# Peptides against a protein of PDB entry 8YR4, part 23

Target 1, 309 residues: chain A of PDB entry 8YR4
Amino acid sequence: PRGSPALQLVVLICLGLMGLERALNVLVPIFYRNIVNLLTEKAPWNSLAWTVTSYVFLKFLQGGGTGSTGFVSNLRTFLWIRVQQFTSRRVELLIFSHLHELSLRWHLGRRTGEVLRIADRGTSSVTGLLSYLVFNVIPTLADIIIGIIYFSMFFNAWFGLIVFLCMSLYLTLTIVVTEWRTKFRRAMNTQENATRARAVDSLLNFETVKYYNAESYEVERYREAIIKYQGLEWKSSASLVLLNQTQNLVIGLGLLAGSLLCAYFVTEQKLQVGDYVLFGTYIIQLYMPLNWFGTYYRMIQTNFIDMEN

## One batch from the design tools (peptide; made by RFdiffusion4, then SolubleMPNN)

Design b1_p10_1_s3 (from b1_p10_1, 5 letters changed)
Fold by OpenDDE base, seed 1:
Structure b1_p10_1_s3 (fold): chain B 309 residues (1-309), chain A 10 residues (1-10)
Amino acid sequence: as target 1 above (309 residues)
Amino acid sequence: LTNSEFDVPE
């Protein structure tokens, strides 16, 4: 943010916290591995208790799940509120200034409520896009790259190759199926708006409908519009289930191949039991944010289209 | 766009 050194410092702190989250995503599985190895070796209670306490503290900082509710993520979100408000206000003022520069013919042809809705959509679109890119898309891609490097350096190169192939196939299929699904979603949204417009027009003309005793005709026409909408909704929902199942199969195959290979190396005494647990835990940590990647990609595409209008 | 309009894969 130009002009506020305080907000620039907050952005740098938020970037530092994002780097800390990436470090925690590597450290948490390592500490969990170390606990399993210490339990297997029957290590002294003092060493075990210290490692368990350290793991629980790191897990509290990291959090877990698709919407990491860890302390570091919550602190980042809290500090980012002021930066988001500054960015939103700047975009809103730029859109408002641009609307005032538009021709009188553009303003006379549009209702004031439509102009405000375009301004609000434009502001929400830009600020949403930036937030999803910075806080969800870039961190998820960084965690995949860090995972490939970690497994390639500290495990056998075959583990790095399995993670690379699994994540590359997952991302490619997610993009291709999401682009295919976007056609069904656009058709659904267009039919939803048309169905809503018909209901509003029928209600605005209520006196005319009552005068001609046409209530049964308007209800039948509305029912036909709903049936057409539900046929498009079903295609959208079925395409989502197909996406989720395809994603689950790709991750399941990657987890199976890597887990079997890890189990084999543990039986050959090349890896410890803790390394098997580390691999499974780390792959699950990569998978959790990837479930949302199709949603983020769709939002990015929608937000670009809403900015061009 | 509220977070609720996102198809949250449950």
Scores: peptide ipSAE 0.024, ipTM 0.680, DockQ to the pose 0.129
Fold by OpenDDE base, seed 3:
Structure b1_p10_1_s3 (fold): chain B 309 residues (1-309), chain A 10 residues (1-10)
Amino acid sequence: as target 1 above (309 residues)
Amino acid sequence: LTNSEFDVPE
């Protein structure tokens, strides 16, 4: 943000907190490994208690996944409110100034409520796009890259390769299936809007419908529109289940391959039991945000299309 | 689970 050194400092702090969150994503599995190794070795209670307490503290800072926001993420989100408000206000003022520069002919052809809706959509699209890119997509990709590097350096190149292939296949299939699914969703949304418009038109013309005793006819037309909508909704929902199942299969195969390889290396005394637990924990941790990647990808695409209009 | 609930309405 040009013009406020305070907001620039807040952005730098938020970027620092994002870096800390990436470090926590590596440290939490490592500490969990260490607990399992200490339990296996029957280590003294004092060492175990310190490591468990440190793990719980790090886990509190990180958060438990999609359902529980960690302290660092909450602090980042809290500090970012001011930056988001500044950005939103700047975009809103730019749209508003642009609307005032538009020709009288453009304004005479549109209702004020439609103009406001376009302005609100434009503001929401820009702010949403930036937020999804910076806070969801980029961090998730960074965590994957960090994971590949970590497993390649500290385990074996084979583990890094498994994670790379699994995540690359997951992302590729997520994009391809999401693009395919977007057609069904657009058709559903179009039919929802048409069904809603018919209901509103019928209700606005209530006096005319009552005059002709056409209530049964309007109800039947509305029922047909609902049935058509539900047919499209089913296709959208079924395509989502197919996406989720495909994603689960890819992660399941990656987890299977990596877990078998880890178990083999533990039997060969090249890795410890805790390293097996680390691998499983880390893969599950990478999987949690990836479940939303298809949603983020679609939101990004929708927001780009809404900005071009 | 791509939660359909966070699907911003178009």
Scores: peptide ipSAE 0.025, ipTM 0.705, DockQ to the pose 0.374; fails the geometry check
Fold by OpenDDE base, seed 4:
Structure b1_p10_1_s3 (fold): chain B 309 residues (1-309), chain A 10 residues (1-10)
Amino acid sequence: as target 1 above (309 residues)
Amino acid sequence: LTNSEFDVPE
């Protein structure tokens, strides 16, 4: 934002908070490992109590690895409201100014309500796209990279390879299945709009329907439209369940392979029991944001299409 | 854009 040093400072603070979230995503599993090791060693209560209190405080700041529920994330979201409003207003004013520069022929060929709807869609699309990229997609990819580096350095290269293969397969399948399901969702939304339009048209023509005693006919036509909608809704919902189950299977296989390997290294006394718990908790923490990745990808794709129109 | 479009993972 070129006009206000205050909003530039808020952007820098938000970027700093995003960096803090990445640090918390590494520290929380480490502190949890340390608690398990201290419990195993029967450490003094004072040391254990300080480590547990520190862990709970860090976990409160983190919000359970879903970047949306922690204190740091909530503070970031709160501070970002003013930046988003400034950006939205600037985009809206740029679109409005551009619409006034367009030829009289362009304005005469379009209804004012359609022009305003295009402007609103364009503004919402740009601001939504930027927010999803910066706050959801980029942080999730960063956490995966940090995870691969961490496991490769502190465990073994085999753990880094398992995480890399699991995450790469997960992301690839998420994209491919999300693109495949997008056709079912578009068909559902088109039929929903057609069903709604038919209901509105029938109700606007209420007097004509009463005059011809055609109420039963209009109800039956509406029922057929609902049944057609529900058939498309079922395909959309079933495709979502298939996506979630495919994701869960990839997660389960990655967790199984890594957990078995970790358990083997613990039996060989190369790793501690706390390291097994760290691996499981860290992997689950990486997967929580990834469950939303298909939704974010679809929203980004929709927002790009809405910007091109 | 109605809220029904959020695939809420359970």
Scores: peptide ipSAE 0.024, ipTM 0.675, DockQ to the pose 0.136
Fold by OpenDDE base, seed 5:
Structure b1_p10_1_s3 (fold): chain B 309 residues (1-309), chain A 10 residues (1-10)
Amino acid sequence: as target 1 above (309 residues)
Amino acid sequence: LTNSEFDVPE
């Protein structure tokens, strides 16, 4: 942000914390491997206790991925509040200034409540897009790349290839199925707006409805609109379950292929038992943020369409 | 882990 050196320092600290999260995503599985190897070797209690304590401390810093906030993620989120407020205020002032530069004819043709809703949607859209891109999409892609490099260097090149193929297929299917699902969501939202409009029109015309004793007729029309909405909602929800199951199948196949290959190399004494646990733990850690990738893609796509309007 | 619709607050 141009103008506050304090906010620039906070942005640099947040970027440093994002780098630390990437390092923790590699270190936590390594320390877990080391615990399993030390347990297998029947190592002395002092070495085991130190490694376990270090692992628990690193796990406290990392958290459980996107579903559970670790200390580093919480600290980043806390520090980012002031940067988000500065960015939001700057976007809001730019939109407000632009609205004042628009012709009187544009303002006379629109209700003040609609203009305020456009300004609020514009501010929320830009700020949301930037936050999802910087804090969710880019870090997830970085963790995949780091994972491919790590498995290619410290395991066999075949593990790097399995992770690459699994994650590439996962991302591709997530995009394709999310684009397909977006059609059902648009149809659902259109029917929701139509159902809400009917309820508002019926309530605004309450005197006329009461005069004609048409209350039962309006209730039945509203019921038919709800049934039509629920039919579209079911398609949207069923398409989400299909997305999640497709994602689970791709990760399951990648986990199966990599786990069988790892077990084979452990039987050949090329890898240790801890390396099998490392692979499974690391793949599950990559999977947790990827579950939300379809939601982020949909939000990004919706917010881009809302900015073009 | 179902993709809960993060309700983007309107």
Scores: peptide ipSAE 0.025, ipTM 0.692, DockQ to the pose 0.404; fails the geometry check

Design b1_p10_1_s4 (from b1_p10_1, 5 letters changed)
Fold by OpenDDE base, seed 1:
Structure b1_p10_1_s4 (fold): chain B 309 residues (1-309), chain A 10 residues (1-10)
Amino acid sequence: as target 1 above (309 residues)
Amino acid sequence: LTAQEFDVPL
């Protein structure tokens, strides 16, 4: 943000907290590994209790993934409120200034309430896109890259290759199926708007419908429009279930292949029992944010289309 | 109301 050194410092602190979240995503599985190894070795209670307490503290800072915000994520969100408000206000003022620079002919052709709705959509689309890109998409991609590097350096190169292939296949299928699904969703939304418009037009012409006793005819036309909408809604919902099941199968196959390979290396005494638990825990941590990736991709696409209009 | 189609299984 230009003009406020305080908000620039808050942005730097938020970026530092995002880096800390990435470090916690690596450290939490490592500490959990160390607990399992200490339990296997029958280590003294004092060492075990210290490692467990440290793990629980790190887990409190990290949180539990997409459903539970950790302390670091909550602190980042709290500090970001002022930056978001500054960015929103700047975008609103830029859009409002641009609307005042537009020709009188553009304003005379549009209702004032439609112009305000376009301005509010434009502001929401820009601020939403930036927030999703910075706080969800980039961190998730960074965690995948860090995971591949970590497994390639500290495990056998085969683990890094399994994670790379699994995550690449997951992302590719998520994009391809989401783009395919977007066609059905657009058709559904168009039919929803057409069904709503027919209902509004019938209600605005209520006196004419009553004069001709055409109530039964208008109800039947509305029923046909609803049935057509529900046929498109079913295709949208069924395509979502197919996406989620495909994602679950890809992660399940990656987890199976990597867990079997890890178990084999533990039997050969090349890895410890804790390393098996680390692999499974780390893959589950990578998977939790990826469940939202299709939603983020679609929101980004929608927000780009809403900015071009 | 953009129904937030959560791609997460609820």
Scores: peptide ipSAE 0.032, ipTM 0.696, DockQ to the pose 0.136
Fold by OpenDDE base, seed 4:
Structure b1_p10_1_s4 (fold): chain B 309 residues (1-309), chain A 10 residues (1-10)
Amino acid sequence: as target 1 above (309 residues)
Amino acid sequence: LTAQEFDVPL
């Protein structure tokens, strides 16, 4: 934002809060490990109570590793509203100025309502794309990299390799299956719009339908359109269940391999019981935002297509 | 109005 030093400061504060979320994503599992170790060692109540209170406070700030529900994330989202409004208004004014620079022939060939709808889609697509990239995609990729580095340094190179292979396979399958399912979703949305248009046209022609006593015919044609829609909806929903089950299987295999290896190292006295709990907690925390990655990828693709039109 | 079908993970 070139015109307001106050909005530049808010952007810097939001970037600082994003860095704090990444630090909390490492600290929360470490504090949880420390609680388990202190419980195992039968440590004095005062030390345990301070560590538990500190953990709960850090967990309140973090919001459970899904960046969406923590105090720090809510504060970031709140501060970002003014930056988003400034960016949206600037994009809208740039599009509006560009529309006024276009030739009279371009304006005469289009309805003003269509032009405004294109401008609104363009503005929403740009602002949505930037928000999803900066606040969802980049942080999730950063947390994966931080996780690989952390496990490679503090556990063993084998744990870093398991996390790397699991996350790489998860992301690849999520992209491929999301791209494959996008055709079913587009077909469903097209049939929904056609079914709605048919209902509107039938209701606008109500007098003609009454004059010909064609109510039963219009209802039957509407039923056929609904059945066709539901067949496409089922394909969309079934493809989503297949995506979620594929993701769950990759997660389950990664968690199984890493948990068995961690349990083995605990039996060999190379790791503590708290380190097993840390691994499981940290992996689950990485997977929570990854469940939304297919949705973010689709939203990014939709927003790019809406910007090209 | 494109329904923002959030793929809500259950």
Scores: peptide ipSAE 0.026, ipTM 0.666, DockQ to the pose 0.127
Fold by OpenDDE base, seed 3:
Structure b1_p10_1_s4 (fold): chain B 309 residues (1-309), chain A 10 residues (1-10)
Amino acid sequence: as target 1 above (309 residues)
Amino acid sequence: LTAQEFDVPL
């Protein structure tokens, strides 16, 4: 943020913490590997206890696979509150100033409540988009790239290739299926709004409905609107299950190919038993945030459309 | 944790 050196320092600290999270995502599997190797070798208790304690401490800093519950992520989120509030307030003031520059004709054509709703949507869309890009999408892509580099350098080029192909296919299918699903989601949301509008109109006209004894007719029309909504909701939900199943199959195939290759190299004494466990642990860590990638992609697309309107 | 849990509009 221009004009506040304190907030600039907080942004730099948050970026440093994001870098630390990326390092922890590599270190935690490495320490877990080392524990498995020490257990396999029947190493002395003192070495094992130190490595386990170090692993648990690193795991506390990282959190449980999603990164969202780790101490470093919580500290980043806490420090970012001030930056988010500054950004939100700046966007709100820009939108509010722009609304005051708009013609009287624009204001006369709209209710004050609609104008406020447009302003709130505009603020939420800009701030949400930035937050999803910086804190969810970019870190997830960075972790994938770091993973590919790590496996290519420390295992074999074949492992890096498996992870690359698996993640590229996963991301591509996630985008394509999410774009296909967006049609069903839009149709569902449009029918939800129409069903709500019918309920509101019926309730606002309650006196007229009561005067004509048309209560049964209005209930039946509302029931038909609900059935139509549920038919669209089912398509949306079924398409989500299809997305999730496709994602699970791609990750399952990548995990299978890589795990078989690890097991083969362990049998040839080229890798240790701990390296097999590292691969499985690391792939599961990459998989956890990727489950949300379709949701982030959809939210980003929605927020872009809401900024253009 | 499937993509279903973030279908809550924030």
Scores: peptide ipSAE 0.025, ipTM 0.682, DockQ to the pose 0.465
Fold by OpenDDE base, seed 2:
Structure b1_p10_1_s4 (fold): chain B 309 residues (1-309), chain A 10 residues (1-10)
Amino acid sequence: as target 1 above (309 residues)
Amino acid sequence: LTAQEFDVPL
């Protein structure tokens, strides 16, 4: 933010907190591994209690699986409110200034409510796009890269390869299936709008419908429009289930391959029992934010389309 | 404002 050193400091603190979230995403599985190893070794209670307390504290900072409820994420979100408000106000003032620079002919051809809706869409699209990119997409991609590096350096290179193949296939299939699904969602939304418009037009012409005793005909046409909508809704919902199932299968195959390889190396005494638990925990931790990736991708695409219009 | 159906995984 230009002009406010306080808001610049808040942005730097938020970036520092994002870095801390990435560190927590590595440390939490490591501490959980250490607990499992200490339990396996029947370590003294004092060492175990300290490690468990440290793990619980780190887990409180990280939050639950989506990271959205963690103390660090909540603190970042709280500090970011002022930055978002500054950015939103700046975009809104730029759009408003640009609207005042437009020709009188453009203003006379548009309803004031349509102009306001264009301004609100432009502001929401820019601020939404930036928020999803900076706080969801970039961190998730960073966590995947950090995961691949961690498994390649501290495990066998085969684990890094499994995570790389699993996550690359997951992301690719998520994009491809989401783009395929977008056709069904657009068809559903178009039919929903058409069904709603028909209902509104029938109700606005209520007197005419009553005069011609056409109520049964309008109800039947509305029922046909609902059945057509539900056929498109089913395709949209079934395509979502197919996406989620495809995602689950890719993660399941990655977990299977990596867990079998971990189990093998534990039997060969090259890895500890805690390393098996670490792998499973870390993959599940990477999976949780990835469930939202298709939603973020769609929102980003929608916000780009709404910004161009 | 069409409710952005967050594809909450069920």
Scores: peptide ipSAE 0.025, ipTM 0.656, DockQ to the pose 0.128

Design b1_p10_2_s1 (from b1_p10_2, 4 letters changed)
Fold by OpenDDE base, seed 1:
Structure b1_p10_2_s1 (fold): chain B 309 residues (1-309), chain A 10 residues (1-10)
Amino acid sequence: as target 1 above (309 residues)
Amino acid sequence: PIVDEIEFED
């Protein structure tokens, strides 16, 4: 943010917290491995208790699940509120200034409420896009790269190759299927808007409809519009299930190949039991953010098209 | 799971 050194410092702190989240994503599985190895070796209670306490503290900082509610993520979100408000206000003022520079003919052809809705959607789209790129897309790609490097350096190179192939196939299929699905979603949204507009127009003209006893005719027309919408909604929902199942199969195959290879190396005494648990935990940790990647890609694609209009 | 719900808050 140009003009506020305080907001620039907050951005630097948020970037530092994002780096800390990446470090926690590597450290948490390592500490969990160490607990399993210490339990297997029947290590003294003092060493085990210290490692367990350290793991629980790191897990509290990291969080876990869809939208990590860890302490570091919550602190980042809290600090980012002021930066988001500054960015939103700047975009809103730029859109508002641009609307005032547009020709009188453009303003006379549109209702004031429609113009405000375009401005609000434009502001939300730009600020949302930037937030999702910085806090979700870039960190997820960074975690994949860090995972490939970690497994290639500290495990056998075969583990790094399995993670690379699995994640590359997952991302490629997610993009291709999401682009295919976007056509069905656009058709659904267009028909939803047309169905809503028809219902509003019929209700605004209810006196005329009542005068001609056309109530049954308007209800039948609305029913036909709903049936047409539901046919498009089914295609959209079925395409989403297909995407989710394809993603699940790719991750399942990667987990199977890596888990079998890890189990084999444990039987050969090249890896410990804790390393098997680490691999499974790390792959599941990478998978949880990736479930939202198709949503982020769709949002990016929609917001770029809405900015060109 | 990809949830389409994030776009309904606009």
Scores: peptide ipSAE 0.026, ipTM 0.699, DockQ to the pose 0.210; fails the geometry check
Fold by OpenDDE base, seed 3:
Structure b1_p10_2_s1 (fold): chain B 309 residues (1-309), chain A 10 residues (1-10)
Amino acid sequence: as target 1 above (309 residues)
Amino acid sequence: PIVDEIEFED
């Protein structure tokens, strides 16, 4: 963004963080390989514990899956909010200003398309939600339960307890933070609808606005409404970053505790190197769909409230 | 991140 040196600095920091994510994507597999080698060579516990701890720390920074929810990604997302808002606001104001130069016939045709879009969002949300519940939420919960049972039976009761505590804490915090976040999202959506309604009303009254040469006044009024919206959007987006970071922290702690314990049992020849790989892989596999659990919960909660009204 | 993509596709 050419107009703010502060936002330019934020862009540079975000680019630096993206570079760090690329470095982490290389380092994490290297450290993982080193753990496997150290376990295979029966290296001393102190060296192994440091390498495991370092791996988990790097994995915490990286996150997991296609949508990295690691600390670095969360920090990037958090910093990028203001850059996105600046760009969005600039584009919206340019479009809005240009729309006030377009013909009345164009504005009348758009009202139907916007109503259709709201209707389509409502219907797609319900159908998508049921699909996410049945195909993602329920299977993920089943996989957690199966995992707890598996680790309790085949590894040790301590592993089952770690997975149980980690996943229970993850789900509980996901629900609690999602419910807290829902307030900000509702406020954002209400202000978005109000801002959009003002824009539509101004554009429908295009002839009156032109008659009074009030285009600049309507643009400034729309700008104020966008700034108010963006204040609420920032709270919503920042609360999402907080959710993701909280989730990442819980999984990181579970991964740390379980990986250290697994590494210890491998050194004691009670578990194999493959068991260490299995534990880490399984926790990461559980983490990937769980990142969406807050979204699914919110969608469920919204649809239940909309069905009760 | 992926949460925002699903919300934008609807």
Scores: peptide ipSAE 0.025, ipTM 0.695, DockQ to the pose 0.146; fails the geometry check
Fold by OpenDDE base, seed 4:
Structure b1_p10_2_s1 (fold): chain B 309 residues (1-309), chain A 10 residues (1-10)
Amino acid sequence: as target 1 above (309 residues)
Amino acid sequence: PIVDEIEFED
């Protein structure tokens, strides 16, 4: 934002808060590990109470690792409102100025309402895409990389490999299954629009339908359209369940392999009980934002398609 | 869970 030093400072603060979220994503599991170790060692109440209070405070700042509900994330979102509004207004004014530079022949061939609708879709798609990439996709990928590095350095190279293979397989399957599922969703939406159009056309032609006593025929045609829609809706919904189950199985296999390896190293006294709890907590923390990755991928694809039109 | 319901309402 070249025009206001205040908005530049807000952007820098938001970037600093994003860095703080990454630090919290590492610190929260570490403090939880420390609580479990202190409980196992039967440490004095003063040390335990301080560590628990510090953990709860850090957890309040983090907001469960989803990056959406924590105090730091909420503060970032609040500060970003003014930056988003400035960016949106700038894009709207650029599009509006560009539309005024277009030839009179271009304007005569298009309804002004369609042009405004294309402009509004274009602005919302650009601003939405940028926000999802910067605040959801990039941070999630960063947290995965940080997790792989952390487990490789502080546990063993085998743990880093398990997390790497699990997350890479999860992301790949999420993309592939989401692309496959997009065909069913498009078919469902097309049939929904066609079913709605038939209902509207039947109601607009109500006098003609009544004149021919064709009410039973129109109801039967509408029923057939609903049955066809429900068949496509079932495929869309079943494909979503398949995606979610595939994601759950990949994470479950990664959690199983890593948890068995942790348990083995704890039995050999190479790791502590707290380290077993840390691994499970950290994997669940990584899994929570990844559940939305397919939604973000779909939104990104939709927004790209809407920008090309 | 991927909630499908973020249909951009037009």
Scores: peptide ipSAE 0.029, ipTM 0.693, DockQ to the pose 0.210
Fold by OpenDDE base, seed 2:
Structure b1_p10_2_s1 (fold): chain B 309 residues (1-309), chain A 10 residues (1-10)
Amino acid sequence: as target 1 above (309 residues)
Amino acid sequence: PIVDEIEFED
């Protein structure tokens, strides 16, 4: 934000907090591993209690793995409110000034309410996109890369390969299936808008419909439009279930392969029992934000298309 | 969790 050193400092603090979230995503599984190892070894209560207390504190900072409920994420979100408001106001003023520079003919041909809607959609689209890219997409990709590096360095290279293949396949299938689903969603939305428009037009012409005793005809046409909509809605919803199931299958296969390999290395005394628990915990932790990736991807695509128009 | 389609109200 140019012109406010205070807001620039807030941005730097928010970036620092994002770095802290990445560190917590590595530390929390490590501390959980250590608890399991200490429990397995029947370690003295003092060492166990210290490690558990430290884990719970780190988990409070991190939150439930979605990142949305952690203290660090909440603090970041709180500090970012002023930065978002500054950015939104700047975009809104830029759009508003540009609208005032447009020709009188452009304004006379459009309703003032439509012009305001274009301004609001433009502002919300830009600010939404930036927030999703910076706070959701980039951190998720960073966590995956950090995970691959961690498993490659501290485990065998085979674990890094499994995580790499699993996450790459997950992301690729998420994109491909989301792009495929977008066709069904667009068809559904178009039919919904057409069904709504028909209902509004029928109700606006209520007197004419009554004059011709055409109520049964209009109801039947509306029923046919609803049935057509529900056929498209079913395709959209079924395609979402297919996406979620495909994602679940990919993560399940990655978890299976890695867990079996980890269990094998524990039987050979190359890894500890806590390392098995760490692997499972870390994979599930990576999976939680990835469930939203398809939504973010769709949102990004929609907002980019809306910005080009 | 059912990813509630955040219906962007057009």
Scores: peptide ipSAE 0.027, ipTM 0.692, DockQ to the pose 0.296

